# Designs tried in a protein design run: peptides against a protein of PDB entry 6DSZ. Part 1

Every score and structure here is a prediction.

Target 1, 361 residues: chain A of PDB entry 6DSZ
Amino acid sequence: NYVVTAQKPTAVNGCVTGHFTSAEDLNLLIAKNTRLEIYVVTAEGLRPVKEVGMYGKIAVMELFRPKGESKDLLFILTAKYNACILEYKQSGESIDIITRAHGNVQDRIGRPSETGIIGIIDPECRMIGLRLYDGLFKVIPLDRDNKELKAFNIRLEELHVIDVKFLYGCQAPTICFVYQDPQGRHVKTYEVSLREKEFNKGPWKQENVEAEASMVIAVPEPFGGAIIIGQESITYHNGDKYLAIAPPIIKQSTIVCHNRVDPNGSRYLLGDMEGRLFMLLLEKEEQMDGTVTLKDLRVELLGETSIAECLTYLDNGVVFVGSRLGDSQLVKLNVDSNEQGSYVVAMETFTNLGPIVDMCV
Positions, changes and structure headers below are counted from each chain's first letter, unless a header gives other numbers.
Peptide ipSAE was made for these designs. It is ipSAE averaged over its two directions, with the distance scale d0 held at 1.0 Angstrom where the peptide's residues are scored. Compare it between designs on one protein only; published cut-offs may not apply.
A fold fails the geometry check if it doesn't show the stated peptide or something in it is severely misdrawn.

## One batch from the design tools (peptide; made by RFdiffusion4, then SolubleMPNN)

Design b1_p8_1_s1 (from b1_p8_1, 4 letters changed)
Fold by OpenDDE base, seed 4:
Structure b1_p8_1_s1 (fold): chain B 361 residues (1-361), chain A 8 residues (1-8)
Amino acid sequence: as target 1 above (361 residues)
Amino acid sequence: MKPVFPQG
């Protein structure tokens, strides 16, 4: 009986940073197919804490902190539509990952969306939103006492959603999404009513965005609103202010991932299909009344990395580059460029051994 | 690895 020890997956499908193990610890969580790896970020590097097997490929992985929780909880959705909320508990040397809530959110009817599974969490932790099927938006209300994740669907008239996020600073949970129709790509917002289980009109819309608009970034306060990333342009809209840039440097390769650097949304990392790493900068203007508005957007090329599936800013200019196609990296962002004009220095490389074909023998 | 998600 050859026990083929199945090689551990090395390709990264997702990564997230937060305070999962404690309020004080900075964590990096890495999804590798069915495997979740939990690290503590230290001055010496990544300290492994726990590895967790999931019953299926991780499709969504998001940290969130409900009101009154001392540390972040982890939402996971698998490709088979198994959802859970996980909590880290440690008692001495005993480390347990506890399922706070779980459920299967698969629908019997629906066309799985071609752009895959999207899962998002309201910044105020009122709900989880899921785009699983065309023409449906699934809502999981977040309630502290519910061990069973209950979901309901709201009909979405826009059949071809490209990307969706919850906005910050909204009285009601509000989604912002890019969708495609026969006239092109557009941005729309909806408020989500938990009570009525329906969409209400959102605060704004932007018709006829760039034809290749592919990503929505929700911007926290004080700016609010959203950034829309295209192939040729980056746009900002918050209902009151619109700003667009078309930096030639982003036309060379499609931006495929992003991550917020600053809690106030002043900087974002962008990764493209060639492994180029950019910084998107939001320049602020302080008004006489103390309001902060967006003055300008700029993009700076930082350097080159492995092709990122996901990016996560850790701390002190250290970034984790999660790669599916190549080796994942821990990189340092420097203030000064090297002789080649790069601000990026590789600190550590994590070998990707390629796709594990689960041959069920 | 002990799975944390129950097998349905």
Scores: peptide ipSAE 0.013, ipTM 0.510, DockQ to the pose 0.015
Fold by OpenDDE base, seed 5:
Structure b1_p8_1_s1 (fold): chain B 361 residues (1-361), chain A 8 residues (1-8)
Amino acid sequence: as target 1 above (361 residues)
Amino acid sequence: MKPVFPQG
């Protein structure tokens, strides 16, 4: 009887950083298919705390902190549309992952979107938004007392959404999304009314963006607005200010992931399909009235890593590079370049053994 | 590894 010990999944399909185990601990959470790995980030590196099995492949994994919570909660959506909100609870040596709320958010009718599942959380924790099906935006209201995740759909006129985020600094929850129609790709905003369960007109739109615009980054205050990443261009818009750059270096390979470095949205990591790591920089200008406006956008090549499926900045220039196709890495960003002109140094590499061939014998 | 079960 050969007990083939099925190797644990090693390919990373998601990662997030936050304060999940406590208010003080910095955590790295890694999704590997059906497995969630929880680490504490220390001066000595990553300390493993807990592994958690999920009832399905993790499709969305986001940390959020509702008002009055001391630490972050974890939202997970599986590929089979099982949603949960998880809390880490430690009592002495006993570590429990508590399900605060759960639900299945599958619709009986709808075309699953070709770009897959998108899950987003309002920065003020009013709702979760889900793009699961073409022409539908699913809303999960966040209520503290509700153990059952109830969702409703709002119809989107825009059938082909490429990416969507909630904006910061909005009185009502406001989404910003890239969509495609026969005329090209466009950016639009909608306010989400929880009361009326409908969209209202958002603060701005931008028609005819770059044909390959693929990602939306919501920018926090004081800048606000969004960054739109394409194949050839990076654009910023906040309803008042528009700025675009077209650095030739980003044309060489498609940017596929991003992560915010600074809480104020001054810097973002960008990863492309060749494993190049970039820094996107937002330069501020302080006006005479004390308002902060965007002066310029810059992109700097930092170096090369494994092809990132996801990126997350930890602390002190340390970045986790989650890879599905290659080895995941812990890398250090340096102020000065090495002899090869790279600002990136690999600290640790996590071997990817590839897909587990479930040979059901 | 105990999967995270919905606590009924």
Scores: peptide ipSAE 0.010, ipTM 0.464, DockQ to the pose 0.015; fails the geometry check
Fold by OpenDDE base, seed 1:
Structure b1_p8_1_s1 (fold): chain B 361 residues (1-361), chain A 8 residues (1-8)
Amino acid sequence: as target 1 above (361 residues)
Amino acid sequence: MKPVFPQG
């Protein structure tokens, strides 16, 4: 009986940071195909806590904290449209990952979108949104007592959605999305009515954005609004204020991932296809009435890493670089550059052994 | 690893 020790997947396809094990613990969660790894972030580095096998490739992994929860819950969607909400429970030395809710959200009819699966959570935890198929937005209402994830579809007039996020600070759940039509790429917002199961007009729109606009970042308060990342430009819009930059340095390679550093949305990490790591900075202006507005946007090159599939800021200038194509890294951001002008120092490297061909024998 | 999903 050859126990073929199936090699564990090493390529990272998702990562998220939050408080999953407790309210006090800072966690790093890493998705490696069908495997979920849970770490506690410590002064000594990453401490492994638990590994979990999933029934399929993880396509979406998001932490969220419903009102009255002491710690974050984990939403997972697989490539086969199996959805679950997971909770961490520890009783002494016994660690359990509990499924609070589950469901299959596959539609019988629909064209899978070319940009793949997008899953987003409303910042106020009112709903989960899914873009799975062209011309459809799936909504999963979040209810505490619901063990069955029920979903409904809202029809999108915009057939070619590129990216979508929920906005912060909205009275109703509001999505912001980049879409393509024959006239180019555009940004639009919709309010999502759970009661009527329809879209209402959102607070703003921006027609004719950059032709290669590919990512939406929802910006928290006090700024609000969204950042739109293209090939050549980065734009901010919140309905009242518009600002665009076109730093030449981002034209060299396509930005492919991002992560918020500060809770107030003042800084974001950006990673490109060449493994360059950038900081996007939002400069604030305090008005005489105490309101905070965006003054300027700036991009700084920090250094080079493995090509990021995902980025997550941990704490104290430490960043996890999740790589699919190369080795994942734990890196330190320094205030001062080294002799080569880099602000990035590799702390730990996690060897990627390449695609595990699951030889089901 | 015990899978977290119930086998439907």
Scores: peptide ipSAE 0.008, ipTM 0.448, DockQ to the pose 0.015; fails the geometry check
Fold by OpenDDE base, seed 2:
Structure b1_p8_1_s1 (fold): chain B 361 residues (1-361), chain A 8 residues (1-8)
Amino acid sequence: as target 1 above (361 residues)
Amino acid sequence: MKPVFPQG
């Protein structure tokens, strides 16, 4: 009996940062197929805290902090539609990952979306939204006392959702999404009524966006609204302000991931399919009434990394580059460029051993 | 130009 010790997965398929272990700790959480790795970000680098085996491939991993929680909770959805909310508990040297809530959110009827699973959390922690199936938006209300994750579906008229996010600063939970129809790609918003279990008309829409618009970034206050990333253009819309840029540099390769750098949404990292790392900058204009509006958008090439599946800004210009296709990296962003014009310096590289071929013997 | 990175 050869016990082949199955090699642990090394390809990264998700990463998030937040305060999961404590209110004070900055954590990096890395999803590697069925494995969750938890790190504390320190001045010396990434300190491993815990590894957790999940009962399936991690498809969604999001940190969120409900009102009255001292630290972040972790939402995980697996590719087999097992949902859980996890809490980190430490008692002395004993570390436990506790399941606060769980449920299976699979539907008996529905066409699984070809673009895969999307999971999002309302910024005010009122609900989790899931796009699992075409023409359905699943809602999980967030209730502190509920150990069983209950979900309901809202019918979505738009069958081909490309990406969806919850907006910030909305009285009711509001989604913004890119969808495709026979006329092209469009952006729409809906308010989500928990009471009525239906969509209401959202604050704005934008018809006929770029044909290859693929990502929605919800922008926090004071800007609000959303950024739409395409192949050729980056657009901002908040209902009142529209701004578009078409920097030639982004046409060379498809942007595939993003991460917010500043809590106020002034800067975002962008990664493309060639491993180029960009900074997207939102230039603010302060009005005489004290309102902040978007003046301009700018994109700057920072340098080259491994092809990012996910990006996570940590602190002090340090970025984790989670790669599925190549080696993951910890990189430093510098104010000054090197001799090659790069602002990126690799600090650490994590070898990717490639796809684990589950040879089911 | 706003610095791309916070001046540490």
Scores: peptide ipSAE 0.011, ipTM 0.465, DockQ to the pose 0.436

Design b1_p8_1_s2 (from b1_p8_1, 3 letters changed)
Fold by OpenDDE base, seed 1:
Structure b1_p8_1_s2 (fold): chain B 361 residues (1-361), chain A 8 residues (1-8)
Amino acid sequence: as target 1 above (361 residues)
Amino acid sequence: SKPSFPQG
């Protein structure tokens, strides 16, 4: 019996950085179809810790830290709507991944959204939000003692949501989303009431954004608000401040992924469909009262990588480029350019063997 | 291989 060792999937469909193994460890978590790979980021590179088989293709993978937790927890949603919250536990040499909570969040009625599954977590860990179906926003309240992930739906009047995030610094959980109607694409905000299980009016809206506006980035304090990325433009809005740029360089290829570099939201990595890597910079202005406002937005071309499905900044200018179509990479961002004008140097390349059909035997 | 986490 030749046990054909089913080759492990190599195409990356998600990645996240945080403190999952401990409060002190910096981790890289990589989703490869049904597999979760956990690494510790070290001075020598990526140290593998554990691989975990999931019951389905990972569709959402997000780290979050509830109040009173010493390290991050992991939320996973599969393409078959199985949700879980995972915790890493180590006892000596024994490593366990514990399911704190699980549930199936599939609805009996609903059209799956054309833009796929979106999963988001409130920065204050009050809830998880899911856009699974058109015209519905699913809420999973986060409760420490809840072993069963229970969800409810709130009706969205906006049927064609493109992207959605929770905003930072909001008294109530507040979503910001891009949606399309017959008049074009727009940005809107809603407060989410857990008590009443309804939306309340959010702090701001922006009608008639760019026709190809596709991504929302929630910006941390002190800036707050959101960045909206389109094909031709990048806009910032926080209710009081609006700023838009249209750098010609981003028109050459569609931006498809992003990742925050600085905890304060001063810099973001952007990846396009040609494998170009950009830095988006938020320039600050300090007011006389000590408030920080956005002065300007700037985009810089860093270099070229594999086509990113996901990006995550690790530490010390090191970035993981998760690729579905090509080889994933660990790259270094340098202050000075090379002879070719690139600020990107490949440190390690991870061969993508293509779509291995996971025959779960 | 038994999946590591229960299917809900």
Scores: peptide ipSAE 0.023, ipTM 0.464, DockQ to the pose 0.014; fails the geometry check
Fold by OpenDDE base, seed 3:
Formats: C-alpha cells, structure tokens, sequence
Structure b1_p8_1_s2 (fold): chain B 361 residues (1-361), chain A 8 residues (1-8)
C-alpha cells in the first residue's frame, strides 16, 4: 500500500493582504492552485489559521469591504468560472469559511481571452468587473442580500484588452484599460452604468502609449488616476496631469507584478522577470489650496528575490514574495543596504516542489 | 539615494 502522500501544491499563483479573520487581524491569503491558505501576521511571523480546498484552480482572489462590514470579504473566481464571496467566522475554537454568495459566470458564446481571466472590484464596492471573453465586460452587481451572484455583459468595442482596473474617486464606477489595435496600444476609460447596463464615455483617454504597455495601477485619492507600466516607460495620468519616466534600469527585464505599499498610493513594489524588486515612488506636491498633486515619479532598485508571480506588502517593511517558478519568500526591506548594496533580506523561504499534477481524486 | 521605506 503506497500511501501516495498527496503533495500539497507549493507554487503560488496569487496572494493578498487584508483584514479577513477580524477587523484587527492582519492576514496573508495565499492561492496555490486549488488551495487557499490563511495566515495571521504576527510579530513572530506567519501563524497558519485555515487551509481551504476550492472546487477548481483559483484565477481571481480579491479582498473587499462593503459599506457597514466590520472586516473584509473574499471574492474568488475559478478557472471554470465559478464565483463566490467568502466570509470568515470564528466562534470560540470553531472556524468556518461561509459562502455568502455564489454563481457560475460562464457564457455559452464568446472567445476566451488569450491574456487570461481578469477580475476587478470597484473601490466603493458597487460592482465586480470581469474580462473573461474578447469584446465583453461582465458585471456582477454587489448586493448584500443576494445569495446568487447574477451577472450581465456589456459589449466592449476594444477586442484586445491587455489589463483593466476600476479607478478611485469616481461618481460612477469607472474602468481604465490598456488595449491593442492595428495602430498600437492605447489607454481608455469608460463609466459603467448599472441602470442602463452600458458604457458611458469616461473622463479621459491616451492614444498611442508605449507598444509594450502591459499593466494598469489604479491610484487612490488624493492623487487619483492611473499608472501605466511598459517595458521602457512608466506613465501617470489622471485626466488633468500627465507624467512619464523612462528609467534605464527597467529596460533590462519586464515588470510582471506590482503591489501598493501605502494606503494613499505613494509607494508601490514592482517585480520583474529576473527577480529584481523595485520601489516606485510618487512624490507629492501640496498646493496652497490644500490639493495634492503628483510632482514626480521615481524608481529605486531594492534588491533581488525569487521571481514573483505576486507581491504583497504586510507590515513593518515585511513583504511576501509569491513565486510560481521558484521558492516563495518572506523578505524584510531595510532602510540601510547590506555590504552587497541590497536592501532586501530573506527572513523565510518556502520550498517550491514544482507543478503538482492535479490528481483530482 | 536611500530607498524610502515605511518607518515601522
């Protein structure tokens, strides 16, 4: 009797930080194929709380806090288009992960997008947006009393969307996206009408961006707007202000992931295909009227890690580096460099045993 | 330039 110890998946394909177990707890959530791992972040390190098996590969994992909730809820979408909203409940020693809402969001018609599944949540928790198929944007309205996740499609004229986010500080839910056409890559915005189930004209657009523009970062207030990351350039746009930088150091390898460090969007971690870790800094200028504007963008090399599939800042300069190709790491960011000029120190390494063939038993 | 880290 070979007890095939079913090897648990070790390759990380997503990670998020928030307050999922309570309002006060800081949590790290890690997606490893069909498994969700939940940790509490403590002064002593990561404390495991729960492991959850999902009914498929996790494609989207996002924390969000609807108005009047004391803690974050978790949205999950699987690669087979099963959507759910999860809540953590603890009563004494009993820990339950409760499904508040669920649904299947698969369409009978449509071409699955080559760039994969994109799932985003409106910062004001009005809706979830999904780019699943070319020429369609799926909307899931967020209603507290609805146990069944119902969705509708809006036709998108732009067939080849590269990345999409919801913007902050918008009266109506507003998406910003990079798309490709025969003339190149462009950035566009649309307002999403829940009532009319259509797109309205967004606040701004930028035609003919860098040919390799690949990522959109929505920037919180007071800055607002978006950052567009390419191979050679990083640009900021908010409708009123445009700023671009082309630091030579980012040309060496493609940036593939990002994570916000500060709640106000002043700093972001960036990871590239060589495992280099960068800090993107938004320098502020305070105007005489009390308005805050972007003065400059700066990129700083911090050091080297495993090649990140995802990054998440925890607290006190600690970062989780989720890796699919290598070992995942818990790293410390230091104010002073080591003897090699690195600001990154590995605290813990999590061995990646490679792709576990999902033997669905 | 020193990187700007969060003060813990």
Amino acid sequence: as target 1 above (361 residues)
Amino acid sequence: SKPSFPQG
Scores: peptide ipSAE 0.016, ipTM 0.604, DockQ to the pose 0.745
Fold by OpenDDE base, seed 4:
Structure b1_p8_1_s2 (fold): chain B 361 residues (1-361), chain A 8 residues (1-8)
Amino acid sequence: as target 1 above (361 residues)
Amino acid sequence: SKPSFPQG
């Protein structure tokens, strides 16, 4: 009986940062197939705290802080539609990851979407939204006392959703999404009514965006609105203001991931299919009435990394580059460029051993 | 906030 100890997965398929272990700790959480790794970010680097085995491939991993919680909770959805909300508890040396709530959110009816599973959380923690199947948007209401994750579906008329996010600063939970129809790609918004279990008309829409528009970024206040990333263009819209840029440098390779650097949404990291790392900058203009508006969008090439599946800014210009195809990296962003014009320096590299081939021998 | 990494 050769017990082939299955090698631990090394390919990263998700990462998130926040305050999961305590209110004071900065954490990096890494999803590697069925494995969750929890680190504390320290001055000396990443300190491993806990590894958690999940009952399936992690498809969604998001941190969120409900009102009255001192630290972040973790939402996980697996590829087999098992959902849970996890909390970190430590009592002396004893570390426990407790399940606050769980449920299976699989539907018996529906076509699984070709663009895969999308999971999003309302910034005000009112609900979780899931795009699992074409023509359906699943809602999980967030309630403190609910140990069982109950979900309901709302019908989406838009069958080909490319990406979706919740917007910030909305009285009601509001989604913004890119979808495709026979006329091209478009952006639309809907308000989500928990009471009526339906969509209401959202604050804005933008028809005929770039044909290859693939990602939505929800922008925090004071800017609000969303960024739409395409192959050739980056656009901003908040209902009142529209701005588009088409920097030639992004045409060379498709942007595939993003991460917010500043809490106010002034800067974002972008990663492309060639491992190029960019900074997207939102320039502000302060109006005479004290309102802040977007003045301009700018893209800067920072350097090259492993091909990112996910990015997360940690602190002090340190970025985790989660890679599925290559080695994951911890990199430093410098103010000054090196001799090659790069602002990126690799601090640590995490070897990717490749896909676990389940060879039943 | 205390920096999580050395400021270099």
Scores: peptide ipSAE 0.021, ipTM 0.613, DockQ to the pose 0.112
Fold by OpenDDE base, seed 2:
Structure b1_p8_1_s2 (fold): chain B 361 residues (1-361), chain A 8 residues (1-8)
Amino acid sequence: as target 1 above (361 residues)
Amino acid sequence: SKPSFPQG
């Protein structure tokens, strides 16, 4: 009897930062297949707090703070469409992860999207949006007292959605998405009516974006709008302002992940398939009326890391590089480059033992 | 908030 000691998964498939354990604590949450690891970010490094076995492979993991909550709640969706909202509670030394709400959001009818599961949360915490199936956008209303996550579908005319986010600063929850049709890739926006359970016309659209446009980043106020990342270009649009750059350096490898550095959306980390780490900078122009507009976009190569599946800026220039293909890293961003021109220094490395090959015997 | 990691 070979007791295969099931080794814990080490490949990272998601990471988020926020205030989950308390209002004051900065946390790093790491998804490793069915495992959730919770850390407190300290001056001494990552302090492990809790490790939780989930009921399935984590497909979506997002922190959000509903109105009147003192700390963030955690939304998790599994690959088998089990959804939950989790709360951290500590009573002395006793640590409990409480399920505030749960539900299964699987549909009996629908084609699972080839680009996989997308889960997003409205910045004002009005709803969760899910792209699970082609031609459907699933909405989970966020109500304080509802232990049962109830969802409904809105029909989406755009069958091939590449990426979707909720925009900031919108009166109604508004999605921005890249989609593909026979004419190419496009960006569109929709307002989501919870009351009528339908889409209304969004504030803007952009037809014929770059053919390989793959990611949408929602930009906070004061800029608002979205960044669209392609293979060759990075574009910004907010309905009034459009700006595009095509830095040659990003053509060398596909950008696969991003993370916001500044709360105001002035800087973003970008990771590519070669493990290159970039900073995307939004240069502001202050108008005489006090309005802030986007002046320019810049991309700077910071250095090289493990190939990021996810990136999380912590604080003080410290970044967690969650890797599926290689070792995850804690890295420091420096103001000055080293002799090799890198601004990145590895602080800690977390060994990835690779995929557990399920030897189906 | 206090920075978690030391500033160099």
Scores: peptide ipSAE 0.016, ipTM 0.546, DockQ to the pose 0.111

